# Peptides against a protein of PDB entry 4HTP, part 57

Target 1, 231 residues: chain A of PDB entry 4HTP
Amino acid sequence: SQTVASHVPFADLCSTLERIQKSKGRAEKIRHFREFLDSWRKFHDALHKNHKDVTDSFYPAMRLILPQLERERMAYGIKETMLAKLYIELLNLPRDGKDALKLLNYRTPTGTHGDAGDFAMIAYFVLKPRCLQKGSLTIQQVNDLLDSIASNNSAKRKDLIKKSLLQLITQSSALEQKWLIRMIIKDLKLGVSQQTIFSVFHNDAAELHNVTTDLEKVCRQLHDPSVGLSD

## One batch from the design tools (peptide; made by RFdiffusion4, then SolubleMPNN)

Design b2_p13_8_s3 (from b2_p13_8, 6 letters changed)
Fold by OpenDDE base, seed 2:
Structure b2_p13_8_s3 (fold): chain B 231 residues (1-231), chain A 13 residues (1-13)
Amino acid sequence: as target 1 above (231 residues)
Amino acid sequence: MNKNLEELVKELE
């Protein structure tokens, strides 16, 4: 069955997240999220116009926006140091060079940017001049690859983990990789709370999540913002 | 996909 996530470019989500991060005020941050969500719902309605009782929902995007609430996927087993080493290898960076050292020593950067401790930002600047301008992955494809990583981590298949990571990296822009890293590390630094995200999604979302701890159920049951839990 | 979400919505409306 077709899903909204199979059509939405991962770049669109990343662009939205970037706008949210750059926004100074809560209201502006909320606006950017709402715009993305509204577009998603509109597309859903159009895509599924002739289909009843679809299970498709905002879940594929929501689980990337709130990765700390992920319960379906197991742990990725990926740390910043692993990503640093992978990038050094993939980009053929000199091991003793400035960029390699920035990635490896991301907690104590020597650069002018105040990005200490934010590996994703450090990686972004290294990747920006070296990566594709536009990625090719959909949200569904990103989730599929992340599922693969988690599954292979559980199975201790490091080679397959690397394969999936390489596919993510080689098909993503620097900006997309910045956010992908943050999703994997589970720290998006959006400047908005989880509660705010839920509140914008649906008035009853926080409550339902508190009870079920099931993000997919929250997204599915509360897909329509006009239909509450009691309806 | 080359089209953004907004463009996709417009095509289906």
Scores: peptide ipSAE 0.062, ipTM 0.750, DockQ to the pose 0.409
Fold by OpenDDE base, seed 3:
Structure b2_p13_8_s3 (fold): chain B 231 residues (1-231), chain A 13 residues (1-13)
Amino acid sequence: as target 1 above (231 residues)
Amino acid sequence: MNKNLEELVKELE
């Protein structure tokens, strides 16, 4: 069955997240998230106009926005050090070069940007002059690849993990990779709380999540902002 | 070229 996530470019989500991060005030951050969500719901209604009983929801996007709440997908087994080594290999960076050392020593402040400890930001600046301007992945494809990584990690298939990571990297812009890294590491640094995200999504979302701890159920049951838990 | 969400909505309308 067709899903909204199979049509929405991953770049659109990343652009929204970037706008949220750059916004200073809570109100502006909320506005950017709400605009993306409203567009998603509008597209959902149009896509499924002739099919009232669908399981499609905001879940594919929500699980990337709140990756720390992921319960369906097992652990990736990926750390910053692994990604650093992968980028050095993929980009053919000299091991003793400036960029390789930045990636490996990401916790030590070496630059003027104050990005110490944020591997994703350091990676972004290394990738920016080397990557394509626009990625080709949809949100569905990103989730499929992340599912593959988690499954292969559980099965201890390291070569297949690397294959899926390479597919993600080679089909993504520098900006998309910045956010993808943060999703994998499970720290988006948006400057907005989980409770705020839930409140914008639906008034009953935080309560339902506290009871069920099931993000997909929250997104599916509370897909319509006008229909509450008691309805 | 991947269309943005707003463009996709307009095509269904």
Scores: peptide ipSAE 0.081, ipTM 0.759, DockQ to the pose 0.411; fails the geometry check
Fold by OpenDDE base, seed 5:
Structure b2_p13_8_s3 (fold): chain B 231 residues (1-231), chain A 13 residues (1-13)
Amino acid sequence: as target 1 above (231 residues)
Amino acid sequence: MNKNLEELVKELE
């Protein structure tokens, strides 16, 4: 099946999220999200121009933007300490070295950036000088890999979890990995509320989500901003 | 993909 998510680079979402995070005002944060959403909808209309009754929606992106509302995918079973150990291994960092200790002791103030408690930011600075390749993953591919991680966690297949994580890491830039980590940990630190995200997406989105708690249903039923719940 | 979302939209229009 043809989907927007199968075409949109994960890097584009990450760039949008980065702009949102760096923006100081609520209005500017909203603008960046709206621009991404509008582009997505335009691409959807063009991609599905000759097709009716498609089930494709903004859901693949929305579930990454609001990962705390995920209900379809099971728990990852991944914490910061696991990721720290994985990065130390993958990057061949000396365990007693500065960078390894930064990752392991991410909760304590270290360095000059003041990023204590934010593992993703600490990881970013460790990765930045080491990750030179541009990311190649689409949003669909990221979701597929995350689905694999959750499924294998449920099945207690630690080796396959590691394999999927390695695929994510090796095909992502440092910036993309920062956001991927935040998606897995389910804390994006965007500085905008869930209510704001829903409000920008559709006027009735918050209401429908409150009733159904189904993010996919919200994205599908309210795909068109001009069509409301009562229509 | 080497093209961003904006470029992809432009190609389909």
Scores: peptide ipSAE 0.087, ipTM 0.767, DockQ to the pose 0.408; fails the geometry check
Fold by OpenDDE base, seed 4:
Structure b2_p13_8_s3 (fold): chain B 231 residues (1-231), chain A 13 residues (1-13)
Amino acid sequence: as target 1 above (231 residues)
Amino acid sequence: MNKNLEELVKELE
């Protein structure tokens, strides 16, 4: 079945997240999220114009925006140190080189950008001159690969985890990888609360999530902003 | 070239 997520480039989500992060005011952050959400809903309506009963929803995007609320996937088993080592290997960085040391010692202030402790930002600057300018992954494909990672982590299949990570990395821009890392680590640093994200999505979203703790159910039941929980 | 979401919406409209 066709889904919105199968058409939307992962780059579009990342660009939205980047705009949100760079925005200083709450209102501007909300605006960027709302614009993405509205576009998603418009596309959904157009895509499913002739299909009244679809299970498709904002869930594929929402679970990447609020990765700490993920309940469908098991743990990835991925930490910053693992990613650092993977990048050093993949990019063939000298182990004693400046970039390798930056990745490994990401918690130590580098003095240049104030990004101490933010592995994703450090990775971004290392990746920027080395990666493709434009990624090729859809939101659906990213979720499929993340599902694979979680499943293989549970099964202790390290080689398959690496394979899926390599697919993510090689098909993503530096900016997309920055956000992908934050999604995996489950810290987006958007500067906007979970409550704000829910409130923008639907007035009843926070309440429904509090009761069900099911992000997919929240996205499906409250897909239409005009239809309330009591309807 | 992968079309952005806005372009995709326009194509369906």
Scores: peptide ipSAE 0.076, ipTM 0.754, DockQ to the pose 0.403; fails the geometry check

Design b2_p13_8_s4 (from b2_p13_8, 7 letters changed)
Fold by OpenDDE base, seed 4:
Structure b2_p13_8_s4 (fold): chain B 231 residues (1-231), chain A 13 residues (1-13)
Amino acid sequence: as target 1 above (231 residues)
Amino acid sequence: MNKNLEELVKKLE
């Protein structure tokens, strides 16, 4: 079955998130999110023009934008320290080198960018000169790999977790990895609240989520912004 | 509208 997520590059979501993060005002942040959402809905309508009853929705993107609300996928079991060690290994960084130490001591101020405590930003600067300029993953592929990580974490298959992480890393730009890290750690630092995201998505989204705590249900039932919860 | 997604929509049309 064709989904919007199978066609949308993960890079497009990351670019949107980057714009939101860089925007200072609430209105500008909302605009960037709205533009992405509207484009998604338009693409959905075009993709499913001849199919009236589809289960496809914004859910694949929404669960990455609001990763703290994820309920379908189990815990990843991944922390910053694990990622630091993985990057050191993958990039063959000297263990006593500047970049390795930056990753391991991400909580210590480096004095360069004021990114103390933000592992994803520290990782970004280490990765930028070393990674692909353009990633190749779709949103669906990212979610599939994240599903694999969660499943294998539950099964205590560390080798398979590493395999999926390597697939994510090797097929992603530095910018995409920055956001991927934040999705895994479940802190995007967008500067916009969950309530704002829901309100932009649909007027009834916050209410439906409060009742169901099911992000997929919210995205599916409230896919059309003109159709309310009571309809 | 997101330019990249707009281009994708055009490919479907």
Scores: peptide ipSAE 0.036, ipTM 0.747, DockQ to the pose 0.879
Fold by OpenDDE base, seed 1:
Structure b2_p13_8_s4 (fold): chain B 231 residues (1-231), chain A 13 residues (1-13)
Amino acid sequence: as target 1 above (231 residues)
Amino acid sequence: MNKNLEELVKKLE
């Protein structure tokens, strides 16, 4: 079945997230999210204009924006140290080199960018001169790969986890990887609360989520901002 | 993707 997520580049989501992060005020952050959401809904309407009762929704994006609310996908079993080691290997970084040490000691303040404790930002600067300028993954493909990682983690298939991670990494820009890392670690640092995200999505979203704890249900039932829970 | 959908996707950027 056709989904919006299968058409939307992951880069577009990442660009939106980057805009949100860089925005100073709450209103501006909200604007960027709203614009992405509105475009998504418009695309949905266009994509599904001849089909009623589709299950497609904003869920594929929402679960990446609010990864801490993920309940469908099991744990990845991935930590920053694992990613650091993977990047060192993949990029063939000298073990005693500056970049390798930055990744491994990401918690230690270095004074370079003030990114201590934010592995994703440290990784970004290491990756920027070394990786693709433009990624090739859609939101659907990212979710598929993340599903694979979670599934293989459950199955204790470390080799397959690595394979999926490599696919994510090699097909993503530095900016995309920055956000991907944050999604995996489940800390986007957007500067807006979960409540704000829900509020922008739909007036009843927070309430429905509080009751169901089902992010997909929230996205599906409240896809139309003009249709409330009681309707 | 058709042209219309492509344009809509670009609006997400």
Scores: peptide ipSAE 0.035, ipTM 0.700, DockQ to the pose 0.234
Fold by OpenDDE base, seed 3:
Structure b2_p13_8_s4 (fold): chain B 231 residues (1-231), chain A 13 residues (1-13)
Amino acid sequence: as target 1 above (231 residues)
Amino acid sequence: MNKNLEELVKKLE
């Protein structure tokens, strides 16, 4: 069946996350998230107008926004060091060159941007002059590739993990890769709490998640902001 | 996609 996630570009989510991160105040951060969510719900209603009983929900996006709450997908087995080595290979960076050293020594401040310890930001600046301006992946395709990575990690198929990572990287802009890295490492640094995200999504979301620990159930059961748990 | 769906997708951007 068709899903909202199959139509929404991953770039649109990343642009929203970037706006949230750049916003200084809590209210402005909330506004950006709410606008994305409202548009998603409206698109859902239009897409499923003739099909009232669907399992489609905000879950494909929510699990990328709150990756630390992921329970369906197993561990990726990917760390910053692995990504650094992969980028050095893929971009054919000299191992003793400035950019390779920045990626490998991302914890040590070497630049003027103050991005020490944030691998995703360091990677962004290395990738920006080398990557395509616009990616081609939908949110569904990103999740499919991440599912593949987790499954192959469990099966200890390192070659297939690399294949899926390369598909993600080669079809993504520098900005999209910045956020993808943060999703994989499970630290988005949005400057807004999990509780705030849940509160904006639905008044009962935090409570339902505390009981079930199932993010998909939260998104499906509380898809309509006007329908509560007690209804 | 129809025009309505395309418009809604653009609102996500």
Scores: peptide ipSAE 0.034, ipTM 0.699, DockQ to the pose 0.237
Fold by OpenDDE base, seed 5:
Structure b2_p13_8_s4 (fold): chain B 231 residues (1-231), chain A 13 residues (1-13)
Amino acid sequence: as target 1 above (231 residues)
Amino acid sequence: MNKNLEELVKKLE
């Protein structure tokens, strides 16, 4: 059960996503994603050097980069208003205070950043001066916690949902939480299309996904960029 | 880190 995702810090993915978002041109955005992907593949080859027929792939990262294509995990049942209330509680923000109102009224233009409608960015600025802890979670651990949230949502166990959210929040930096929120809400705002992400991953990725709608299958079958669908 | 968050971390340990 050795996986690349169990070794890659969630912070590394978030840093990559941050660079992609801040990049102006398509070429620069693609470069940052390609660098992360190439590093992942290199680590995979090293990790599994003496092992044959492994099922490990880029899937744990891909499902966080393209969360709107998630089919394995059930719905989280989490909206911005729920997260706002959670942060108000966790940060002990006065309910009628400026920061609490920013979170609750995230769609209304307020402040100097012009981030109206982007809850994750608003949350980031509230968290930044209050949450300085360096994140400690791996990509695998993040996915495990998200699986727990989805499973407990299906089971209507609100207390366990809150527990998993608390684990995510308390073990993540403000920047990591910004991206985690976007993953949960399923809108990363990277400025690159799904087609572009697939194209960079593998030439046949878009085609295989169109047929199967199975993101894990796409990542596993097309793990090697030199091996195509017809091979 | 916010003091309240620190307390929550301790409860999770």
Scores: peptide ipSAE 0.014, ipTM 0.443, DockQ to the pose 0.026

## One batch from the design tools (peptide; made by RFdiffusion4, then SolubleMPNN)

Design b2_p14_1_s1 (from b2_p14_1, 6 letters changed)
Fold by OpenDDE base, seed 3:
Structure b2_p14_1_s1 (fold): chain B 231 residues (1-231), chain A 14 residues (1-14)
Amino acid sequence: as target 1 above (231 residues)
Amino acid sequence: SFVERVEELIKELE
């Protein structure tokens, strides 16, 4: 069946997240998230105009925005060190070179950016001059690839994990990879709380999540902001 | 962006 996520470029989610991160005030951060969410809901209504009983919801995006609340897919088994080694290999970086050392020693302060400890930012600056300017993946495709990674991690198929990771990174811009890394590591550093995200999504979202711990259920049941839990 | 193009994208569904 058709999904909103199959129509929304992953690049557009990343651009929204970038705007949220760069915004200084809570109100401005909320505005950027709300605009994306409202557009999603509007597109959903149009896409499913003739189909009232659909399971499609904001869940494909929400699980990337709040990756620490993911319960459907299992662990990726991916850490910063693994990604560093993968990038060194893929980009053919000299192991004793500046960029390779930056990736491997990402916790050590280097340069003027002050990005020590943030692997995604270190990776971004290494990737920026080397990657495509625009990615080609939809949110649906990103989630499919992440599902593949988690499934293959459970099955201990390291070769297939690498294959899916390579597909993700070769079809993504440097900015998209920055956010993808943060999604995998499960720390977006948006500067807005989980409670705020839920509050903007729906007034009853935090309550329903506290009871069910099911992010998909929250997104489906509270898809309409005008329909509450008690209705 | 998706936000800017949502109206156009909806028209393409018709």
Scores: peptide ipSAE 0.500, ipTM 0.949, DockQ to the pose 0.877; fails the geometry check
Fold by OpenDDE base, seed 5:
Parts: C-alpha cells; structure tokens; sequence
Structure b2_p14_1_s1 (fold): chain B 231 residues (1-231), chain A 14 residues (1-14)
C-alpha cells in the first residue's frame, strides 16, 4: 500500500522546517506549517480516494517534527561525537584541520555565527561546500533508515548502523543533514511549541496525545480536522 | 517544493 510519505521528498519537509525556524513571528511559523499540512491532507485524499479505512496519516512527518514524542522507534545510540568522527572520515577531513576541530569541539565558540553548542549548524557549514545540492530521499525512506538505525542499535550491530547513516548522509543535502541531525538528537529549535503544532494539526490533538501518548494514534484518529474526538 | 507541486502531483495519480 502506498503512503503519502513515499511521495513527499524529505527535502521538502526540511525546507518547511527551515522556513519555520527563520520566521520571526508565531503567526508566520504557523502559516508555513499549516501550508505543508494542508498540502499533505489534500494529497492524502487524492492518493486514497478509492480506499476505505487506510492507516496512512501525517504520522511519518509528525514523528520527525516532534521527535521527542517518539515511542515506536527505540534509541538511536548516536551522539554528536560519533557523527563528528563519521563526517571526518567520510569527508576525508584532516584531523588537525579547522573543519574537523569545529565538528569535534562544536560546544566551544570559535566563530562569529554564534552556533556554539549547535552541532547541526556546525555540520551544515562544513557540509555545504562538500555535499549534494539536493537530496533524493523521501520521508518514508528517511523513516525506514532511522528505523534500521534504532533496530541495529538494539541489536548492537555497529557496522549496520554505520551503513544506514552513510546512506542517509550520502543521499542528503547539507540542509537536509542539518535537520536530520536535529531529528536524531531530538531538538529541532523551531521556535514554536509542541502545543502550537498540535493545535494547528487538530483542535483535539493535544488532549488525545495527553491521554494516549501515542503520536500515531493522534495522527490517524484526528486526520480529518473537521472530525472531533466525540464524533 | 511539495506545497507548490501538490496539484501537479495529484494529477499524476490520475
């Protein structure tokens, strides 16, 4: 069965997140999220027009937007230091070079950008001149790879974790990797609250999540913004 | 972007 997530490029989610982050006001942040969500719902209706009782929902995107609420996927076991080492290896960066040291010492203020402590931003600037301009992964493929990482972490298969990470990295732009890193470390820095995201998604979303703590259930049951919990 | 292309993408389903 096809899903909306299999048709939506991960790059498009990342560009939406970038717009939200760059927006100064709450209203503008909400607008960018709403436009993406509305497009998703419209595409869903078209994709599933001849199918009843589909389980497809906004969940594949929502779990990347609110990664701190993830309950299905287990821990990745990935830290910034591991990613730093991986990038140094993959990009063949000199170990004593400026870029390698930036990645390893991302917490130390070294530049004028004020990005100290934000590994994803440090990585972005290192990656920008060295990687693809546009990635090739869909939201579904990103989630599949993240599932693989979590599963292999549980199984203590470090080699397979590395393979999945390399696939993510080599098929993603610098901007996509910035957001992917933030998804993995579970801190998107959007400047909009969880409550706001839920309120835009559905009026009853926050309540249902508070009771169930099941993000997939929230997305499936409240897929239609016109249908409430009491209906 | 997906938002900009959603109408086109829907037509491709048809």
Amino acid sequence: as target 1 above (231 residues)
Amino acid sequence: SFVERVEELIKELE
Scores: peptide ipSAE 0.496, ipTM 0.949, DockQ to the pose 0.873; fails the geometry check
Fold by OpenDDE base, seed 1:
Structure b2_p14_1_s1 (fold): chain B 231 residues (1-231), chain A 14 residues (1-14)
Amino acid sequence: as target 1 above (231 residues)
Amino acid sequence: SFVERVEELIKELE
């Protein structure tokens, strides 16, 4: 069955997240999220106009926006150090070079950007002059690749993990990779709380999540903002 | 962006 996620470029989610992060006020952050969400719901209605009882929901996006709440896929087994090494290899960076050292020592302030401790930002600046300007992946494809990584991690297939990571990286812009890294590490740094995200999604979302701890159920049951839990 | 193109994308579904 077709999903909204199969039609939405990952780049568009990332650009939305970027706007949210750059916005200073809560209201502006909320606006950017709401616009994306409303567009998603509108597209959903159109896509599924002739289909009843679909299981499609905002879940594919929500699980990337709130990756710390992921319960479906297992651990990736990926840390910043692994990504650093991968990028050094992929980009053929000199190991003793400035950029390689920035990635490996991301916790130590280097340069003028003040991005110490934020591996994703450090990676972004290294990647920006070296990668595609525009990515080609949809949200669904990103989730599929992340599922593959988690599955292969569980199976201890390191080579296949690397393969999926390479596919993600080679088909993503620097900006997309910045956000992808944050999704994998499970820290988006949006400046918006989980509670705020839920409140914008649906008035009952936080409550339902507190009870079920199932993000997919939350997204599916509360897909319509006008239909509450008691309805 | 998806937000900007949503109307166009919907039309493409018809």
Scores: peptide ipSAE 0.488, ipTM 0.947, DockQ to the pose 0.878; fails the geometry check
Fold by OpenDDE base, seed 4:
Structure b2_p14_1_s1 (fold): chain B 231 residues (1-231), chain A 14 residues (1-14)
Amino acid sequence: as target 1 above (231 residues)
Amino acid sequence: SFVERVEELIKELE
């Protein structure tokens, strides 16, 4: 079935997240999220204008924006150390070189950017001169690959996990990978709370999530901001 | 960006 996520480039989600992160004030952060969400809803209405009963919703994006609330997809089994080793291998970095050591020792302040402890930022600077300028993945494709990783982790298929990770990495810009890493590690560092994200999405979103703990249900039932839980 | 192109993308669906 057609989904909004299959039409939205992952790069566009990442650029939105980047804008949110760089924004200093809460109001500006909210504006960037709202603009993306409103565009999503508008596109949804157009895409599904001839189909009344669809299960499509903002869920594919929401689960990437609030990855700590993911309950459908099992654990990835991926940590920063694994990613560091993968990048060292993929980029053919000297193991005793500066960039390899930065990735492996990401918790130690080594740079002027103050990115200590943020593996994604460390990775970004290593990747920036080495990766594609523009990625080719849609939000749907990213979720499909992440589903594959989780499934293969459950099945203890390390080789297939690596394969899916390589697909994500090789088809993503440095900026997209920065955000992808944060999604996998489940720490986006947006500077906006979960409550704020829910409040912008729908007035009843936080309440419904507190009861159901089902992010997809929240996105589906509260797709229309004008239709509340009591309706 | 998607936000900037949403109107164009919608037209492409018609």
Scores: peptide ipSAE 0.501, ipTM 0.949, DockQ to the pose 0.874; fails the geometry check

